# Ledger of designs, part 92: peptides against a protein of PDB entry 6EJA

Target 1, 276 residues: chain A of PDB entry 6EJA
Amino acid sequence: VEYMPANPVRIAFVLVVHGRASRQLQRMFKAIYHKDHFYYIHVDKRSNYLHRQVLQVSRQYSNVRVTPWRMATIWGGASLLSTYLQSMRDLLEMTDWPWDFFINLSAADYPIRTNDQLVAFLSRYRDMNFLKSHGRDNARFIRKQGLDRLFLECDAHMWRLGDRRIPEGIAVDGGSDWFLLNRRFVEYVTFSTDDLVTKMKQFYSYTLLPAESFFHTVLENSPHCDTMVDNNLRITNWNRKLGCKCQYKHIVDWCGCSPNDFKPQDFHRFQQTARP

## One batch from the design tools (peptide; made by RFdiffusion4, then SolubleMPNN)

Design b2_p17_5_s3 (from b2_p17_5, 6 letters changed)
Fold by OpenDDE base, seed 5:
Structure b2_p17_5_s3 (fold): chain B 276 residues (1-276), chain A 17 residues (1-17)
Amino acid sequence: as target 1 above (276 residues)
Amino acid sequence: GSPNTLTPEELKEVEAL
């Protein structure tokens, strides 16, 4: 018997999609859609066909909206964080959407848990934020992520401009760019004018792969630090050989690693592994 | 501060869902 919470959390799913992944998106959407949740979809500025398709979907469901603004995002680009931050602001301004959690998704994502399981879990831990840390030496993480380097996103490229210092008094952390954030923390990130949020927004506007570190760092250094759970309830497909082959050097002046896209065969495996 | 982890009991609960 699945536990049904008396006051189930409602989730704002933010989908950042691009390319021609219409079929995959449709499948994913069908898998995650629920009438009690909210879906806010950003389509890459360059993906016009996909945008038209997503607009059609949004017209069919009252709890599905498409961002009126569109950004051109690149791998590792700071614009991805901007997309999330703007989406958060938009969602907070939507008074008719009483969401409790923010969850980011891509077209390649697939649910590993049932909606009921997810809702039950988040309802139990509604005051917590779920971010997975890298689990390595922090100095190594900083170097690997290039956090001590200054980057500028321009002309679909992340330009390395030089070295920089980590802000004084800030404990940097990061890991997965997939997170589950409660509304309270999202409000803090969006509207706080304190030195932490202000400096971090500025700092990460010149950061490579900012979504993998921004929310971690802000949370851990904030008054909300006690709400962090080092678990994002996700399994990522990480192949070191494929993920760390500098395949994006034409986009970024850095040799970084990225998770691989999931294949249909991987989903079956993950579902099995997720059930110990 | 260090990130919090779920207790074994909490993890079991999550797995049971």
Scores: peptide ipSAE 0.010, ipTM 0.450, DockQ to the pose 0.018
Fold by OpenDDE base, seed 3:
Structure b2_p17_5_s3 (fold): chain B 276 residues (1-276), chain A 17 residues (1-17)
Amino acid sequence: as target 1 above (276 residues)
Amino acid sequence: GSPNTLTPEELKEVEAL
């Protein structure tokens, strides 16, 4: 029996999806759906078929919405960060959706823990933000990520324009582009007009793979820095050949891997009490 | 002149992070 918190957190799941993986998305959605949570889905501008399908799903559930705006996202593109930031703003403006946590997902993500476990965990740590750092040499990370290089997203391509300097006084960090952020921090990122947020938004608008570093960097340099937990409760595996490798831990973990890599037996771990 | 792009090797390094 899982612990039931007195004031359980409610989660806003932001799904960024593209392509024609409708069946995969449907399976993932069924696995993560709960009536007490909220689902905000962005479909790539180029994925019209998928968009139509997602719209059909959204009409069936009051806690599922689709972004009225759509961006063309590319791998490594700055537009991905823009997608998250705009989604955050939208979610904060939805007064009828009292969410406590922001969690980003793709069509390839699956929870390896039950909803009750996730909710119980986040309810206990509702004041914390969960971002996984790279765990390596930071200078090497900067170089490999190209943070010291200027990029421009144009015509579905990331153009390298030249070298740039990391802003002075900023401790840059990053790692996974999967994160769990509490509402308070999302509010800060969205509405703060301080120099940190303003400069970082500008800096990362010309950054390759910005979502892997932006929130880490902002959080660690912000007044909310003490709320950081170096764990995103996720294991992301993009290796199709090896399949999804998820490790059981004492904490809540989620798997980011292709749904096709899951065995039927794995779905027993995705126990939901209020699935459609 | 055209902007520079990442080499395949550079992309692999970034992806490997």
Scores: peptide ipSAE 0.014, ipTM 0.439, DockQ to the pose 0.039
Fold by OpenDDE base, seed 2:
Structure b2_p17_5_s3 (fold): chain B 276 residues (1-276), chain A 17 residues (1-17)
Amino acid sequence: as target 1 above (276 residues)
Amino acid sequence: GSPNTLTPEELKEVEAL
C-alpha cells in the first residue's frame, strides 16, 4: 500500500557504465529519472564516446552529475568497489544534494516498483539498509567467491596471487552487488576509522567481486548491523540486452520481493561480531 | 533462488573471451 510520506526520501543513484551502449543507457535513465532524486554517473576511463554522451545528459539536468575522475574497471575487479567508495565520498561532500539513500544501478537493473512506491517504502524504512544475501552455505560462498584468495587488479585483469586468511572475528557475508544503503551507513563506511572499516577496505582491495560482499560484511559486523534487510528490491531485466556487453553474472529475479511484499520476517538482525 | 556469481576460474574464462 502506498502512502505519501511527509518527508520523502531522496535517492542518489550511482550508475557505473562502460562501453558504447548510449541508447541503452538513455533508456534506463529515462526509466529511472525523477526530478527529486540525484544521479551520479561513472563512465569507464576507456569509454570516451559514452562519456561524451553522459556529459551531454548531465548538462541538461541539474540533478545529474558525472564523476570528474574515471577508472578503468573490469567486472569483478577491486576497482569497482573503489568506484563505489569514491562516489560515496563525493556524494557526501555534495552539500547541495540532500540524498537519503544510495542505490547503485546497472543498465539492466530496474526498481521493481514505481518511484512513488519505492520512495514511500524507503521513507518508511529510512533507517534500514537493503542487501541481498546469497542464501547458501557461507563456507561455500567464501570458496566460490574466492574470498580466501588474494587477488590483484592489474592490466585489466584480476591476478590470483595466493591464499589469504579471512580476518578473525569477522563474519563474512555477501550476495548481490545491488544494494540500497542509507546515508548514515554510507557515512560510516566512508569516514569511520574503526578497525572494521579500515581492515575491510584493505581486505577487499584485493578481492574478486568485492561489491558483492564488502558492504554486507561491513554492515553485519558494524554497530549498524541491526539495520540490515535481506532484500535489494530489484528486478533485473534479462530480456533486454541493455548496457554492459560484459555483464556475465546472473542476478536472480526478485520479482516477488517488492516493497509492498515485505514481511516482518524479511528484517534480519545480525549480531555484532567482536572486532579484531 | 540465490544470486549466481562466477567463480574466479569462470571469471578468468569469461574475461579471456
Scores: peptide ipSAE 0.015, ipTM 0.434, DockQ to the pose 0.084
Fold by OpenDDE base, seed 4:
Structure b2_p17_5_s3 (fold): chain B 276 residues (1-276), chain A 17 residues (1-17)
Amino acid sequence: as target 1 above (276 residues)
Amino acid sequence: GSPNTLTPEELKEVEAL
């Protein structure tokens, strides 16, 4: 018997979209849309056509909004974190949207479970935060992610400036840039003025692929550390041969891996993935 | 696993595949 929560959680989905992935976005949106959830969509500043399309969609649904601000986000860019953080603030200020969880999505994302299953699960674990760690040597992760390097986002490029040190007393972690965060933690990240949040925001403003590590690191070093679940409840179409290449070298002074776009033939794999 | 950056060594390995 599937767990039926008495007070089902409501989800704020934040979609960060760019380029010409309109078809994939439409497919993903149709798959994840539910009247009880909220959808906040950021369209890259450079993607005007997509923006117009998304605006049209948002006008059709009362629970779909588009960010009035737009950033020129690049792959691996620090601005991606800024996008999430600003979106979080916006969502917290939307008093008419009583969301319980924040979930980030891209056009490449696709649900692996039904809405009911997701809601049931999150309702059961509403006090938890779901972040998937890299599952390997942390020192290697730091090096691989370039966390010990200083980057500057400028002119649509991540410039590697030099070396830096990890702040003392901070245990850096990370892995997936897909996460499920409860409202309480989002509030903490957004409004806390403690040393941890302040320093980490500063630190990660000069970080490559900050979304893969910022929330992990903040959570694990925060008073909310006990809410960490090492699972993002997602499947990523990850093929190392295809996804792990230097395809964005022209915009980043570092090579990185990106998940592959999902294809219809991949859907069967999603359903086969075990989910807690 | 999750996508992330590659070290120069890892990049070489990937390119060799």
Scores: peptide ipSAE 0.012, ipTM 0.412, DockQ to the pose 0.055; fails the geometry check

Design b2_p17_5_s4 (from b2_p17_5, 7 letters changed)
Fold by OpenDDE base, seed 5:
Structure b2_p17_5_s4 (fold): chain B 276 residues (1-276), chain A 17 residues (1-17)
Amino acid sequence: as target 1 above (276 residues)
Amino acid sequence: GSPNTLTPEELKEVESL
């Protein structure tokens, strides 16, 4: 018998979409849509056609909204973190949307559990935050992520300006840019004026791929550190050979790997993959 | 695994595979 929680959690799904991913977005939306959850969609400033399509969808569903503001996002850009942070603030200010968890999604990453399973699980662990760590040597992670480098997002480019030091007393962590954050922690990140949050927001404003590390680092160094779960309950279409290339060198003074978009044949994996 | 940044040296290693 599947556990049916008496007070099921409601999820705010945040989607950051761009380009010509209309079909992928439609498929994903169909797969994840539920009347009890909330969907907040940011469309890249340059993706006007996609924006119009998403607006049409949002008009059909009361629990789907589109950000009134739009940013021009680039791969690895600090603006992505800004997008998440602003979305979090917006969602906290939406008093008519009583969400319990913040979950980000893209066409290249899906929850590995059904909606019912996910809701049941999160309802049981509603006080926890789920972020997957890299699980490797931290020094190597810092080097690979360029966390010891100073970047500036300007003119649709991430400029590497030089070396920098990690703030003293901060244990840096990171890994996946896909996370499940409870409302309490989102409130902390959004409204706290403590030294940790302030310093980290500043630090990560000049960071490459900030979403892969910001929330991990803030959480682990915060009073909420005991709520950390090293699992993001995601399945990603990862092929290192195909995904790891310097395809973004024209917009970033660094190289990296990116997940591959799911193909229809890949959806079968959602039913077969089990994570503890 | 999750996508990560690579140093130029690491990228060369990956591309050589």
Scores: peptide ipSAE 0.006, ipTM 0.406, DockQ to the pose 0.055
Fold by OpenDDE base, seed 4:
Structure b2_p17_5_s4 (fold): chain B 276 residues (1-276), chain A 17 residues (1-17)
Amino acid sequence: as target 1 above (276 residues)
Amino acid sequence: GSPNTLTPEELKEVESL
């Protein structure tokens, strides 16, 4: 029997899209759209055609908005975190959008569960934050992600500048850059002036693939640490052969793994994902 | 890695426009 919440959560979906993935975006959007949720779409600064298309969509739905600002987001770029953070601020300032959860999506995403299932689940665990950890040795993760290295995003490239230290007293963690964050934690990240948030924002401004680690690290070291759930309720299409190649070397001075686009044949994998 | 950001291939495609 499906849990039916008395006060169902409303979700702010932040879609970060780029390129010419209009068809994929349209498919995903149709699949995830619901009148009770909110959709905030960021289109890469360089994707003007896509931007025009997305604007057309946004004009058709009152609960769909497009960011008035646009960033150029490269693979591994620190600007992706900035995109999320600014989106979070915007969403918190939208008083007419009473959302309870923040969920990030890309054009490659596809719903694993029905809206009812998702809402029911999140309504039950509305005080929790869902971030999937890497599930391996943390030291290896730090090294592999280059968290002990200083990067600078410039000219559509992540430049490795040198070594850096992990801030003292901070337990760094990370994994998937897909997460489900409750409004309370988003508020904390957005408006807190404590040392943790301040330092981490600074630290991750020079971090490769910051979205895979920032929210994990902030959450786990914050007063909200007890709200951590090591599950993002989503499956990523990780193909080690394809996703962990250094094909991005020309734009990033580091090698890392990236999830692949979902294909229709991957649908069966979505169904196999267990919920917490 | 993140699919939310442009891949090198996608970046190249965008830059070619």
Scores: peptide ipSAE 0.007, ipTM 0.375, DockQ to the pose 0.661; fails the geometry check
Fold by OpenDDE base, seed 2:
Structure b2_p17_5_s4 (fold): chain B 276 residues (1-276), chain A 17 residues (1-17)
Amino acid sequence: as target 1 above (276 residues)
Amino acid sequence: GSPNTLTPEELKEVESL
């Protein structure tokens, strides 16, 4: 059962797209588009055809914009995090877009259920951040993700430069690179000059698949740590039947759950660790 | 020794963690 919130949240959807899959993007866009939300689209620097297509869409909708800057990204590259961070800054500077939540999307995943359900849920939990953790041994996660390794994105390749240490006092976490972040936390990540944010930005500039861990780690070690929810509220298909297997990679299976049925036990509070 | 770069296959493995 969903309710109509008095002050419904508005969502900034950030889409990072590449290639030539214009039809797929159009399908996704149609599936997620709502007049009350905002859509900020980054097109890979090399995807000129797609960029033209996206620009055409953006001209048709006042709540759709395309990043004026474009990065050449590779899978697993640190540039993806840079893209998100810059997009966050841009979105915060857009005073005419009063968004409450930041949600990243790819063509492979969709928000849960319906727009109304999503909005109702987020409106109820507007002070929370939704990040899905790996749910395994953290040491193993660190090793497998290569967080203890130094990487450099250069010439469309991820170069392993050597070993590095995890900063002391930092509890590293991660999992899904699909997240729902409230504006307050995004503001913190974007504008904070504290040691945590500063050092983590630097650290993750040389990290493989940084988006799978950066926001988790920053959040859990920040003053906002009590806002962590270990769920990203994602399904693989917007139109997928309830009860079907909806998990895609690190995306949480929410197909069988109503957002309003979220249990208190699903809210996780992490202890703030000492900042390096 | 470990390679100085990750192959696409290795990256995929990491993604599947």
Scores: peptide ipSAE 0.015, ipTM 0.446, DockQ to the pose 0.049
Fold by OpenDDE base, seed 1:
Structure b2_p17_5_s4 (fold): chain B 276 residues (1-276), chain A 17 residues (1-17)
Amino acid sequence: as target 1 above (276 residues)
Amino acid sequence: GSPNTLTPEELKEVESL
């Protein structure tokens, strides 16, 4: 018998979508949709067709909304963090949506548990935040992520401008850009005026792939540091051969790995594949 | 694992697989 919590958590799913991947989005939406959760969807400014499709979906479901603002998001771009931060603010201002957790998703990332299992788990650990760390040497991580490099997003490109220093006294961490954050921490990140949050927002505005490190770093250096769980409770379609290329050189002055969208033939992996 | 950026050297290693 599955444990049914007395006060089940409600989840705000944030989807940042772009391009023409309507089928993947539809599959993902069907897989994650539940009446008790909330869905906030940002569509890239350049993806007008997709935007129209998503708007149609939002009109059919009361718990689905689309961001009234749209950013041009690029792979590795600092604007992606801005998108998440603004979405967080919006969600906190939606008084009619009493969500408990913030979860970001893409077509390349699915929950590894059923809705009931996920809700039960999060209800038990509602005071925790789930971010997967890189699990490697920090110095290597810093170099690999380019955290000691200064980037500027301009003209849909991340320009590498030079070297920079990591702020002293800050324990930098990161890993997956897929996270599960409780409302309390989201409130802290959104509204805190302390030096940590202020400095990190500034620092990460010039950071490559900021979402892979920002929330980790802020959390671990914050009064909420004890709420850290080194797991994001999801599976990513990770294929090194396909995902680790310089395919974004036209966008970013760096190379990296990105997850791949799930195909129908990939769904069998949910039963057999361990989390990457 | 999780998606991360790669140095040119690391990318060469990955592409060689």
Scores: peptide ipSAE 0.007, ipTM 0.408, DockQ to the pose 0.045; fails the geometry check

Design b2_p17_6_s1 (from b2_p17_6, 10 letters changed)
Fold by OpenDDE base, seed 3:
Structure b2_p17_6_s1 (fold): chain B 276 residues (1-276), chain A 17 residues (1-17)
Amino acid sequence: as target 1 above (276 residues)
Amino acid sequence: FFAVSGSSNSSSTMFLD
């Protein structure tokens, strides 16, 4: 039995989905749905079938909405960060949705803890932000991520334009693009006009895989830096031998990796406590 | 609290000169 907090946090789940996996999305949605949370779903501009299916779901639940705008996101594209930033703004402007945490998910994600466990945990750590760092040499991270390279998203391609310098005075960090952010930090990212947020938004608009580094970097250089927890509460099956094959070279002027599907032999990992 | 599979948009990069 999980502890029931007196003031349980309410979660804004942002689902960024694409393709035609309607059944998979439906299954995942049912697994994470709760009446006290909020669900804001972005469907890729090219995924019209899925969009129609998602709209049907949104009509059935008052706490489910679909973005009226849709982006055509590509792997590694800067538009993914734009998607998150715009969704954050939208969610903050929805005054009828008093959410406390922002959690991003895809159709391929699945909960491995109960809602009560998640709510209890986040209610205990409601002032924290959960971002997972790369855990490697930072210089190596910058090089491998291509953060010192300038990219332009255009015509469904990430064009490498040349070299660039990391902004001076900024401690760059990053890792997973899956995170849990509290409302206060989201407000800061969305509405702050300070030099940090302004410069980072500009910098990351020309960045490959910007969501893997933007929020980390902004948080760690912000007045909210002490709220970071190096844990995104995700289990990701990384196997570089299988997932790093430069399979995205046709859409980005870089090589990338993707996580792998979990197999039954990996289930033991789900039993481990993921608490900070 | 969540499992991420290979069909997600989660990614990493490797250097390509």
Scores: peptide ipSAE 0.254, ipTM 0.795, DockQ to the pose 0.496; fails the geometry check
Fold by OpenDDE base, seed 1:
Structure b2_p17_6_s1 (fold): chain B 276 residues (1-276), chain A 17 residues (1-17)
Amino acid sequence: as target 1 above (276 residues)
Amino acid sequence: FFAVSGSSNSSSTMFLD
C-alpha cells in the first residue's frame, strides 16, 4: 500500500527544451503529466517549430503554460540561469498556480518512479531542498568548473575574459544542475534583497554553467541552509571516458562533459538505484 | 525519480587552461 499524504504537494515542472524533438517531448510530457501539477515550458528562441508544437499542448491543458519570453541558451551559458530565475519569478507571480516544488527537466529526461511515489516523497520532505553536490575536493571543483574565471555570454558564445576571485566569506558549492527546490527557497532567491542573493546573482551572471553552482551556493550560505539535502533525485549515466571530449569548445572557452544515453543493459539500474 | 539521458542539457566540466 502506497502512502497517500493528506496534503499532497503540487509541483511546478519547468521544462527547458530546444531542438525539434517534439515527439520525444510529447512522450515525456505524457509520462509526467498530472492534473494537480503545473507545467511551465521554455522553448529556445531558435526552436520555432518546437515552440509551435508546445503552444498547441498548452492550449489543450489549463495547467500548461509557455513562457511569453524566450532566450537563446547555449551549453554552459549564463543565460540558462537567467531562464530559471525568470521562470521562478513568473511562477511566483502566478497566483492561480499554488505550487510547492520547483523541478527542472529537459526533453531528454524521463520519470523512473510513479507520480504517487514522487508526490508522497516530496510531501514528506516538503521543507527540504534537493541539490546534489559534487562530493569531491571543493578546490578541485572550483578549478574544473572555472568558477575562478570570468565569463561573458555574447553572440552565442561563452568568452573567457580572465581570472577572478571567489567572494570572501562565501562557501562555494555545486554539482548537478538538476534539482528540486521548495517554494519557500524559490521565494527567497527571487525576492530577497540581502547581500548574499544580490552578490551571487551578479557573480553568477558571469559564470560558466551557473545552474550547477548558484543554487547550491546561495542555499548553503543562506538562512535556509539547514534544508539542504545532498540528493537531486536523478539518475544520470555518467561515463566520462565517452562523454568528455571537449565537444563544446566551439561554444565555450572551456571543456565540458555530457552524460551518456542509457542502454537496455542499464535497466537494472533503475530498479536498484538508491536514489528515488 | 528521474533519469537523465545524454541528450539533456546536464553537464559537467573539465579544466581547460
Scores: peptide ipSAE 0.259, ipTM 0.795, DockQ to the pose 0.503; fails the geometry check
Fold by OpenDDE base, seed 5:
Structure b2_p17_6_s1 (fold): chain B 276 residues (1-276), chain A 17 residues (1-17)
Amino acid sequence: as target 1 above (276 residues)
Amino acid sequence: FFAVSGSSNSSSTMFLD
């Protein structure tokens, strides 16, 4: 029996979706839908069919909204961070949606725990932010991520323009671009005018895969640094031998990796994982 | 709490000259 908190957290699920997998999205949406949560869906500017389908869903539920703006995001593009930041601002300006946590999802994600379990856990740790770090040498991470390189997103491509310095006095970190952030930290990121947030927004607007590092870096250098939990509550099937084939070279002036699909034989990992 | 499949936006990088 799952513990039921007296003041359960309410979640803003931010779904960044693209393509034509309407049925998959519908299935995932049904799996995560709850009347007490909020769903803010961004559909890629190029995915008009999916947008129409999502709009239909949003008309059926008062706690489901679709971004009135739409971006054309690419793998590794800085526009993905812009999407999250704008979504955060929108969500904070929605005074009728008293959410406590920001959780980003794609159409390819799927819950492996119950809503009650998730809510119970987050209610217990409502003051924490869940970001998964890379877990390796930081210098290597910076190098591999290309954080010391300047990128420009233009014409559906991430152009590498040259080298740049890592900001002095900043502890750079990163890892997964899937996270759970509490409202307080999102407010800080959205509305703070301090030097950290201002400079990091500028820095990461020219960064490859900025969502993998921006929130980590801002959090760890902010007054909220003690709220970080090195866990994003996700299971990702990483097999770099299979997933690192520089398959995005046509999109970015860099080589990247992607996770692999889970197979039936991987099902045991959902049950045996030590992650909450 | 969530499974991330290969079709997600999750990524990693490799150094490229």
Scores: peptide ipSAE 0.252, ipTM 0.792, DockQ to the pose 0.492; fails the geometry check
Fold by OpenDDE base, seed 2:
Structure b2_p17_6_s1 (fold): chain B 276 residues (1-276), chain A 17 residues (1-17)
Amino acid sequence: as target 1 above (276 residues)
Amino acid sequence: FFAVSGSSNSSSTMFLD
């Protein structure tokens, strides 16, 4: 029997989706849907078919909305962070949606725990933020991520313009761009006018895959730094041999890796405890 | 609590020098 919290957290799921796999998205959506949560869906500007399908869903559920704005995001593009930041602002301005946690998902993600388990866990740790760090040498991470390089997203490409300095006095961190953030921290990121947030928003607007580092860096250098949990509650199938083929060099002036699909042989991994 | 698939093209990647 799962623990039933007295004041269960309500989750704002932000779905960033693209392509034409509407059936896949529908299956995933049904798997994560609950009447007490909120679903804010951004459909890539170029994915009109999917947008139409998602709009139909949003009309059927009062707790499902589609972003009125749409961005044409590319792999590794800075616009992905913009998408998250704007969605956060939107969600905070939706006074009729009293969410407690922000969780980002794609159409390719799938829940491996029940809603009750997720809610129980987050209700217990409602004051925490869940971000997974890279777990390696930070200097190496910076170099490999190209954080010391200036990039510009333009014409569906991430152009490398040159070198840049890491802001002095800032402890840069990063890892997974999948996270769970509490409302308090999201409010800070969205509305704070302090130097940290201001500078980091500027810095990461010229960064490759900024969502992998922005929230980590902001959190760890903020007054909320003690709320970080080094766990994003995700399972990702990383295999460098299979996923690191520089397959995105046509999109970005850098070499990147991507996760691999799970196979039936990987099912045992889902049975393991994902809790910190 | 969630599994991230490799088909998620726009996120969850590491870069190589």
Scores: peptide ipSAE 0.240, ipTM 0.787, DockQ to the pose 0.526; fails the geometry check

